# Peptides against a protein of PDB entry 3T6J: the designs that were tried, part 60

Target 1, 375 residues: chain A of PDB entry 3T6J
Amino acid sequence: PIVESYIGFIESYRDPFGSRGEFEGFVAVVNKAMSAKFERLVASAEQLLKELPWPPTFEKDKFLTPDFTSLDVLTFAGSGIPAGINIPNYDDLRQTEGFKNVSLGNVLAVAYATQREKLTFLEEDDKDLYILWKGPSFDVQVGLHELLGHGSGKLFVQDEKGAFNFDQETVINPETGEQIQSWYRSGETWDSKFSTIASSYEECRAESVGLYLCLHPQVLEIFGFEGADAEDVIYVNWLNMVRAGLLALEFYTPEAFNWRQAHMQARFVILRVLLEAGEGLVTITPTTGSDGRPDARVRLDRSKIRSVGKPALERFLRRLQVLKSTGDVAGGRALYEGYATVTDAPPECFLTLRDTVLLRKESRKLIVQPNTRLE
Target 2, 372 residues: chain A of PDB entry 3T6J as posed
Amino acid sequence: PIVESYIGFIESYRDPFGSRGEFEGFVAVVNKAMSAKFERLVASAEQLLKELPWPPTFEKDKFLTPDFTSLDVLTFAGSGIPAGINIPNYDDLRQTEGFKNVSLGNVLAVAYREKLTFLEEDDKDLYILWKGPSFDVQVGLHALLGHGSGKLFVQDEKGAFNFDQETVINPETGEQIQSWYRSGETWDSKFSTIASSYEECRAESVGLYLCLHPQVLEIFGFEGADAEDVIYVNWLNMVRAGLLALEFYTPEAFNWRQAHMQARFVILRVLLEAGEGLVTITPTTGSDGRPDARVRLDRSKIRSVGKPALERFLRRLQVLKSTGDVAGGRALYEGYATVTDAPPECFLTLRDTVLLRKESRKLIVQPNTRLE

## One batch from the design tools (peptide; made by RFdiffusion4, then SolubleMPNN)

Design b1_p12_2_s2 (from b1_p12_2, 5 letters changed)
Fold by OpenDDE base, seed 2:
Structure b1_p12_2_s2 (fold): chain B 375 residues (1-375), chain A 12 residues (1-12)
Amino acid sequence: as target 1 above (375 residues)
Amino acid sequence: LGNSPTGTVYFT
């Protein structure tokens, strides 16, 4: 077997300022069969990057072919086990040296295993479809999230010698129509500038890339989906995201106005964006469960994903990238924190929904250390 | 960056 491992101070999710990594490590075995799918995605990455909703001037100057591998985890030491990983966590290194992507396949298998009777917040008509396609849709989303999410975009930088990595005279900000007015100075990084919102903001960008690009037929073909199956995978991927946005309320602490999980905050933000799009795309309906206590249902109109959802996500995703590229912390914070705000304002009444989410909270999912044997 | 699935999965 091919064994991969890493160890060190890697992820900064537990640092309020997003800078200091926690000590983490894993040992895993390469899943060759699953890795083949991600290799096909890598082969199309350069072309797919051009489908993202920003000008080439806001994308990396040179495509560097990354590594993408599916791994079965044997042991993991850390505060939480991810489904996918993109490293290094430095945008400058991603741009100049490249990056590595991994999907922790056996973690995904545990994560999407759900009993129909315990599946919360979905319409009955969606449950079977959700159960059927959640796994495959996860593969698509994680692949896009890591490779084309975290692996996309450019930071505008002025180095210590005063040189720019972009043409200051010709590059235009697509949001303002003006020349670039802000950038990263020498010594400034994504994390150092965006600080408290950096991790969640980046996760939101990556998740949005996944949703946006999964609509592209080539992506679904790479993963082996065509026709009705491809449409179902798209639907379930988007449905899972809006459901996750509701579930995210578990990780919000109203008393402190604090989010305790960066990815879940990101998913709530995406939910807010899609709700704001209106036109019946997403509906959250409070209900009463069989036990007589509060419940809720999330509905996504399949027919409006491309007509309503995609344009809304396109605009939002472009804004995320432009603000990131230009180092516009004030604009980025205003945008992101605006969508991350949780109130009890109608019609959504998110604080009330949070009570419902907590009431219907599922048991923590655990992965037990696996073993190996000869076949 | 590590993409967490819905919620957080813990290793035991």
Scores: peptide ipSAE 0.137, ipTM 0.852, DockQ to the pose 0.109
Fold by OpenDDE base, seed 3:
Structure b1_p12_2_s2 (fold): chain B 375 residues (1-375), chain A 12 residues (1-12)
Amino acid sequence: as target 1 above (375 residues)
Amino acid sequence: LGNSPTGTVYFT
């Protein structure tokens, strides 16, 4: 088997300003079978990028074919182990030099191990379907998240010589209908400008790309799903996201008004977006558990994913991208922090729901690092 | 960027 590894100052999630990387490393073995699916996704990436809800002028000028590999982790050193990785973490390098994606398959497998009787916040009618398709839907979501999420979009830049990487006269902001009025100057980066929201904002964009593009038949076909199976994978992927948005409240600290996990904050934001869409798409209902204590149920109306969910997500995702591309920190912060705010305002009463989430909190999952053997 | 699953998974 092929062994892959990396080591160094890579992820900046532990830096409040998103600048300083944590020293980490891993050793992993290539899963050839799963890698083949991601290779097919890569083969379709250039076409799928065109399906994203922004003009080509907001997408990379030149498509650079990335690598995508599924890995089984043997050892990992760091503060936490991810399910997927996209590197390098520099947008300028992603645009000009390319990037690499990995899916940590055995990490995902561990995440799937929740027993039915312990599965929280879902309707009984959804539990079996969720258990059946959680794994496959995660593969789809991770693939899209890394390759077409983190791997998409353009930053508008004025270089040190004053030259722009876009035509100021012809490029139009799709949200305003006006010419581009802001951009990144020389030395400015995504992280340097968006700072405290940069990581979570980018994760939110990537997760949104996953939800949005998983609706595309070609994506499901690449992963081997057709017909009813494909629809179930879509449903479970969206259901998992809205459930994750509720679970995310565990990682919010009310007294500090901050989030302790960038991806979970992102998922809460997506939940808020889909709740805002209304029309019965997403419903969170406080209930009473069999133990007589507070519980809750998340319901996603399958029939409204395309009619209500997709348009809402499209608009939101476009706004995320436009604000990112133009370096509009004020607009981006206003948008993102607005959705990331946790209050006890009705009808959702999220702070109250947080108490319920904490009450129903599952035991922390741990990965015991595996070893290899000869067969 | 590293994509975390639902919640943070820790290792030993």
Scores: peptide ipSAE 0.094, ipTM 0.819, DockQ to the pose 0.109
Fold by OpenDDE base, seed 4:
Structure b1_p12_2_s2 (fold): chain B 375 residues (1-375), chain A 12 residues (1-12)
Amino acid sequence: as target 1 above (375 residues)
Amino acid sequence: LGNSPTGTVYFT
């Protein structure tokens, strides 16, 4: 078998300031069949990057072909097991040297084991479709999230010699219409500047890229979906995200006004963005369960994904990128924390919904190391 | 960066 491993101080999710890495490592075996799909995605990456909603001046100057591999994890040592990874975590290195993406396929498979009768917060009519396409939609989302999410965008930098990696005279901020007013100085990084929101903000950007680009026919074709199947994959991917945004409330601590999981915070933010778009795109309805206790239903209008959802996500995603590129911490924090704030304000009453989410909480799955042998 | 799907989380 082809074995891959990594080890070191890599992920900073446990650092409140998003800077200090936790020591972790894994050993995995390459899944050749699934890797082939991601290789096709890599082959289209340069073209797909141009579909992202920011000017080329905010994208990497030179496309560097990354690696993308699907892995089956044998051993993972750390505080959490991801489904996808993009490394290195240093934006400067991503821009100048390149990066690698991996999908942890057997981790994704574990996430799919939800029984229909235990599936919460969906309409009955959506449950079978959701169960059918959750796996495939996750593959699409993870691929886009890693490769074109984390793997996209440029940081504007002034180096130690005073030189800029962008033309100050000609590059225009698409949000303000003005010249670039801020950038990263030598030694400043994404994490050092954006600190407490850096990880979640970046995850939100990457998730948004996934939702946005999954609408592109070429993407679905790469993954082998066409016609009605492709549309169902798109629908389920978006539905999963808005559902995840509701589930995310489990990971909010009202007493401390903080989030305990970066990805779930990101998904809540996306939910808020899509709710703000209005026009019946997303609806969360409190209900009464069969047990007579509070429940809820998430509805996504399939017909409004492209007409309402895409434009809303486009604007939001562009803002995320522009603020990231320019190192505008004040603007970025204001934007992100605004959407990440959890109150009990009508009509959503998110704190009340949180009680419902907690009431309907399922037991956590335990992931156990597998055994394997040579044939 | 590591993406965790719903239900698979990093411990804090």
Scores: peptide ipSAE 0.113, ipTM 0.828, DockQ to the pose 0.109
Fold by OpenDDE base, seed 1:
Structure b1_p12_2_s2 (fold): chain B 375 residues (1-375), chain A 12 residues (1-12)
Amino acid sequence: as target 1 above (375 residues)
Amino acid sequence: LGNSPTGTVYFT
């Protein structure tokens, strides 16, 4: 088998300022069949990047072909196991040198092992579809998230010699219609500027890219889905995201007004964006469970994903990117923290829903190192 | 960056 590994100070999720890396390492085996699908995605990446909702001036100047591999992890040392990885965690290097993506396939399989009777917050008519397509939809989402999410966008920079990596006279901010008025100075990084929101903000951008681009017919074709199956994968991917946004409330601490998990905060933000879109796209309904205690149901209107959801996500995603590119921390923080705020305001009453989420919480899953042998 | 699945997954 083909073995891959990495080790070092890599992820900064445990740093509240998003800067200091945690020591981590893994050993994994390549899944050749799934890797082939991701390679096809890589082959289409340059074209798909053009589908993202920002001008070419906000995208990297030159496409750099990344590596993408699906891995079955044998051992992992760290505080938590990811489903996908994009490295290095330096935007300048991603833009000038390239990057590598991996999907931890067997982690995905474990993460989504839920019995139907224990599946929370979905309508009964969605449960079987959700169970059927949960895995495949997440493969699509992870691929897009890593490759085209984290692997997209340009930071406007003035280097130590005073030179800009963009034309100040001709590049226009699509949100303001004006010339670029802010950028990263020499020595400034994404993490150093955006600090406490940097990780979650970037995860939100990447997740949004996944939802946005999974609507593209070519993407589902790459993963081997067509016709009704492709539409079901899209539906379940979006449904999973809005459900995740509700589940995310578990990771919010009201007393401290903070989030304890960057990805879940990101998913809550996306839920808020899609709820704001209105028009019956997403509905969260408090209910009473069979045990007589609070419950809830999330409904996503499939017919409104493209007509209502996509435009809302497009506008939001563009704003995320523009604010990131221009280093506009004030604007970025205002936007992101606005959507990340959890109150008990009607009609959603998120703090009340949080109590329901906690009540229905499943026991955390423990992953144990698998047995391996040579034959 | 490491993408965590829905819910935090732990290992021993």
Scores: peptide ipSAE 0.129, ipTM 0.827, DockQ to the pose 0.106

Design b1_p12_2_s3 (from b1_p12_2, 6 letters changed)
Fold by OpenDDE base, seed 1:
Structure b1_p12_2_s3 (fold): chain B 375 residues (1-375), chain A 12 residues (1-12)
Amino acid sequence: as target 1 above (375 residues)
Amino acid sequence: MGNSPTGVFYFD
């Protein structure tokens, strides 16, 4: 078997300012079959990057072909085991040296194991479909999230010598129609500028890329899905995201007005974006469970994903990228915190829904690290 | 230059 490992100060999720890495490490075995799918995705990455909703001037100047492997993790030391990883966590290095992507396949498999009777917040007619396609949809989402989410976009930089990595005279901000008026100066980083929202903001961008690009036929073909199966994978991927946005409320602390998990905050933001799109795309309905206690149902109209959902996500995703590229912290914070705000305002009444989410909370799964051997 | 978070965490 091919063994991969890494160790060091990698992820900064535990740092409120997003700057200090947590010490972590893993040992894993390569899953060759799934890695082959990701390799096909890598082969299409340069072309798929052009499908993202920003001008080429906001994308990396040169595509550096990354490595992408699916790994079965044997041991992991850290505060949490991810489903996917994109490293290094330095945009300058990603742009100049390249990057590596991994999917922790057996971590995803744990997430696949859901009992139908315990599956919360879905319509009954969606549960079987959800269970069937959750795994495959996760593979698609993780691949896109890491490779084309975290692996996309350009930061506008002025170096210590005063040189720009973009043409100030010709590059136009697609949101304002004007020339670029802000950028990163020497020593400024994504995390240093956006600080408390940097991690969640970037996760939101990456998740949005996944949802947006999973609609592309080539993506589903790469993963082996066509026709009705492809449409079901798309539907379940989007359904999973809007459900996750509701579940995310568990990780909000009303008394402190803060989020305790960056990815969950990101998923809530996406839910808010898709709810704002309206037109019956997403509906959250408070209900009463069989036990007589509060419950809720999330409904996604699959027929409106492309007509309503995609345009809404496109506009939002473009704004995320433009604000990131230009280092516009004020604009970025206003946008992101606006969607991340949790109130009890009608019609959603999210604080009330949070009580329902907490009431229906399942016991957290514990991932136990196994032994393995060759037979 | 810019750091970026990269971990995808699974959800229920």
Scores: peptide ipSAE 0.035, ipTM 0.698, DockQ to the pose 0.664
Fold by OpenDDE base, seed 3:
Structure b1_p12_2_s3 (fold): chain B 375 residues (1-375), chain A 12 residues (1-12)
Amino acid sequence: as target 1 above (375 residues)
Amino acid sequence: MGNSPTGVFYFD
C-alpha cells in the first residue's frame, strides 16, 4: 500500500492567537478508489472556482493544480483528528506555490455510525434519509471544503517594494462599488490581522463554499450521484449543516462569551445566515421529548434551498471573501462576530436552545487506532 | 503573507 505521513507543528487551533502550531503527526494508507473521485474534482477545480460568488480579481491569478488524496488513517497523534486537511496553512504559499488536500476517509466513515433512535434534532421523516446519505454528503462537503474552500480566494498584498498584486485603478470592490481601499501590507498575515476570528472565519468560508458548490450538478456527478440521489445528497448536506449549527451551541461558553471549537462556531454562523434568510427555509422548533424533557427539531425546506438558501449564502460568502481579500478586519469582525453572537433573544432563544442541546448531548465518539494486514 | 490555522475540517 501507499503510505503517507506527516509530523510537525502544523495546526494552530489551540493557539489563542492562531499562530503557533500544535505538534502532531499521522500515518495513513492511500485509499485509491476514493482518491480517484477527488482527482476528478481536482480536474474540475479551475472551472468550479469560477462559480464562486466573487469577481475573478478576488480569485487566484493563476490556478495551481493541487494534489488530493483520500487516506485511511492508521494512527493520528494530536488533540483532534480531522476529516480533511489542506496544507500548507499559509495563504501566501497557497496562492503562489500551491497546496495539497487529503480526506481522512475512515475518519469520515466513523462519523456515519449513528443509530437512528439516538439521532437528535431531526424530523422523523428525515432520519432515514439522513442516515443513508450522511456519509456520501460528507465526502462531498469535505472535498469542496478543502479543495475549493481553503484552496480559493486571493489576498490583496502590497509587498516590501510597494508593489501591489492587483491593479488599484481597475479592481472594484463588489460590495462597495469602489476601488480597493485596504490590503495586506508587508509582514501582515491573515492570522495577524484577523487574530481571534481568523480560524473560525476561514472555516466558515470553507464550509460555505461546500454548501454553495454542492448545488452544482457537475460536483455531484464527480462523486457519482445523479437524479434523485444527487438531490438527496444536497439536501442531507444542507440539513447536516443546519443541524450542526444547532449542535454547535455545546461548544459555546456563555460566561466567557467565547467559542471552544472553530468549526462549530463556523457552523453556527452559517445556521444564523440561513435563518436570517427567512421564508421558511430553516425552522428550529422547541419540542418536548418522549421523556417529558425539552427537545428540539430542525427543519430544512428542501424546495427553498436553491431559491432562498443559495442567494443568502452567496451574498454572505461573497462578503466573507471580499473582507478577507482586502484585509478589512473591522468589517470582517463586525460581520462574523455579529453572526457568532449567542443570545437568548426571540424567536430563536439560542441560550435556551443550548440548554436543550446539552441535555440531549450524545456520548462522545472514540476513535480507536486500527491495525491493518495484507490479505 | 498570511499563515492561517485553518487547514483542517473537523467533525464533532
Scores: peptide ipSAE 0.029, ipTM 0.696, DockQ to the pose 0.701
Fold by OpenDDE base, seed 5:
Structure b1_p12_2_s3 (fold): chain B 375 residues (1-375), chain A 12 residues (1-12)
Amino acid sequence: as target 1 above (375 residues)
Amino acid sequence: MGNSPTGVFYFD
């Protein structure tokens, strides 16, 4: 078997300012079959990047072909085990040197081990479909999230010599219609500027890229889905995201007005965006469970994903990217914190829903090291 | 070197 490992100060989620890496490491074995799918995704990446909802001037000038491998984890040492990784966690290096992507395939499989009777917040008619396609949809989402999410977008920079990496006279901000008015100065980084929202904001951007591009037939074909199966994968991927946005409330601390998990905050933001789109795309309905206690149901109208959801996500995702590229912290914070705010305001009453989420919370899964054998 | 947000996907 092909063995891969990494070790060091890598992920910065435990840093309140998103800058300092936590020490972690893993040992894993390459899954050749799944890696082949990701290699096909890599082969299409340059073309797929053009499908993202920002001008080419806001995309990387030169595409650097990354590695993308699916890994079965033997051991992982750290505070949390991810489903996918994009490294290095330095945007400047990603733009100039490239990056590597990995999918932790057997970690993803853990998420699939939910019993139907314990599956919360879904309509009964969605449960079987959700169980069937959650795994495949995760593979798609992780691939897009890492490769085309974290791997996309340009930061506008003025170097120490005063030179710009963009043409100030010709590049136009698609949101304002005006020339670019802000950028990163020498020594400024994504984390240094966006600070407390940087990690969650970037995760939100990456998740949004996943949702947006999973609608593309070429992506689905790469993963081996066509026809009705492809549509079901799309539906379940979007359904999973809106459900995750509800589940995310577990990780909000009202007393401190803060989020404890960057990805969950991101997913809540996406839920808010899709709720704002209206037109019956997403509905969260408080209910009473069979036990007589509060419950809830999330409904996603699959027929409105492309007509309502995609345009809403497109606009939001473009705004995220433009604000990121231009280093507009004020605008970015206003946008992101606006969607990340949790109140009990009608109609959603999110703080009340949070109580329901906590009431229905499942025990955290224990990930155990697998057995290995020679065959 | 400029620090960036972590490139990690966590499942829910």
Scores: peptide ipSAE 0.035, ipTM 0.683, DockQ to the pose 0.805
Fold by OpenDDE base, seed 2:
Structure b1_p12_2_s3 (fold): chain B 375 residues (1-375), chain A 12 residues (1-12)
Amino acid sequence: as target 1 above (375 residues)
Amino acid sequence: MGNSPTGVFYFD
């Protein structure tokens, strides 16, 4: 078997300022069969990057073909086990040297195991479809999230010699219609500038890329989905995201006005964006469970994903990228923290919904070290 | 030091 490992100070989720890495490491075995699917996605990456909702001037100047493998984890040391990884975490290195993507296949497999009777916050009519397509939709989302989410976008930089990596006279900010007015100075990085919101903001961008690009027929074809199956995968992927946005409330602490998990905050932000789009795209309805206690239902109108959801996500995702590229911390913070705010304002009453989420909270899933054998 | 590009999907 092909064995892969990494070890070091890698992810900074536990640092409030997003700068100091937590010591992490894994040993894993390459899953050749699953890796083949991601190689097909890599082969289309350069073309798919052009489908993202920002001008080419805001994308990387040179496409660097990344590696993407599926790994079965034997051991993982860290505070949490991810479903996918994109490294390095330095945007400058991603732009100049490239990056590697991995999917932790056996971790995903554990996440796929859902009991219908325990599945919360979905309409009964959606549960069977959700269970059927959750796994496949996750493969799509994780692949897009890592490869084209974290792997996309350009930072505008002025180096120590005063040279720019973009043409100041010709590059136009698509949000303002004006020339670029801000950028990263020498020594400034994404993490150093955006600090407390950097991790969650980037995860939100990556998740949004996944949702946006999963609508593209070529993406679904790469994963082997066509016709009705493709539409079901899209629907379940979007449904899963809006449900996750509700579940995310578990990780908000009202007393401290803070989020305890970057990915969950990101998913809540996406939920807020899609709710703001209106037109019946997403509906969260408080209900009463069979036990007589509060419950809730999330509904997504599949017929409005392309007509209502996509345009809303397009605008939002473009804003995220433009603010990131230009190093506009003030604008980025205003946008992101605005959507990340949790209040009890009608109609959603998110603080009340949070109580419902906590009431219906499931036990945290655990992964144990697997065994290997020769057959 | 790197910070964010890890997909942790705590869905269900």
Scores: peptide ipSAE 0.031, ipTM 0.674, DockQ to the pose 0.495

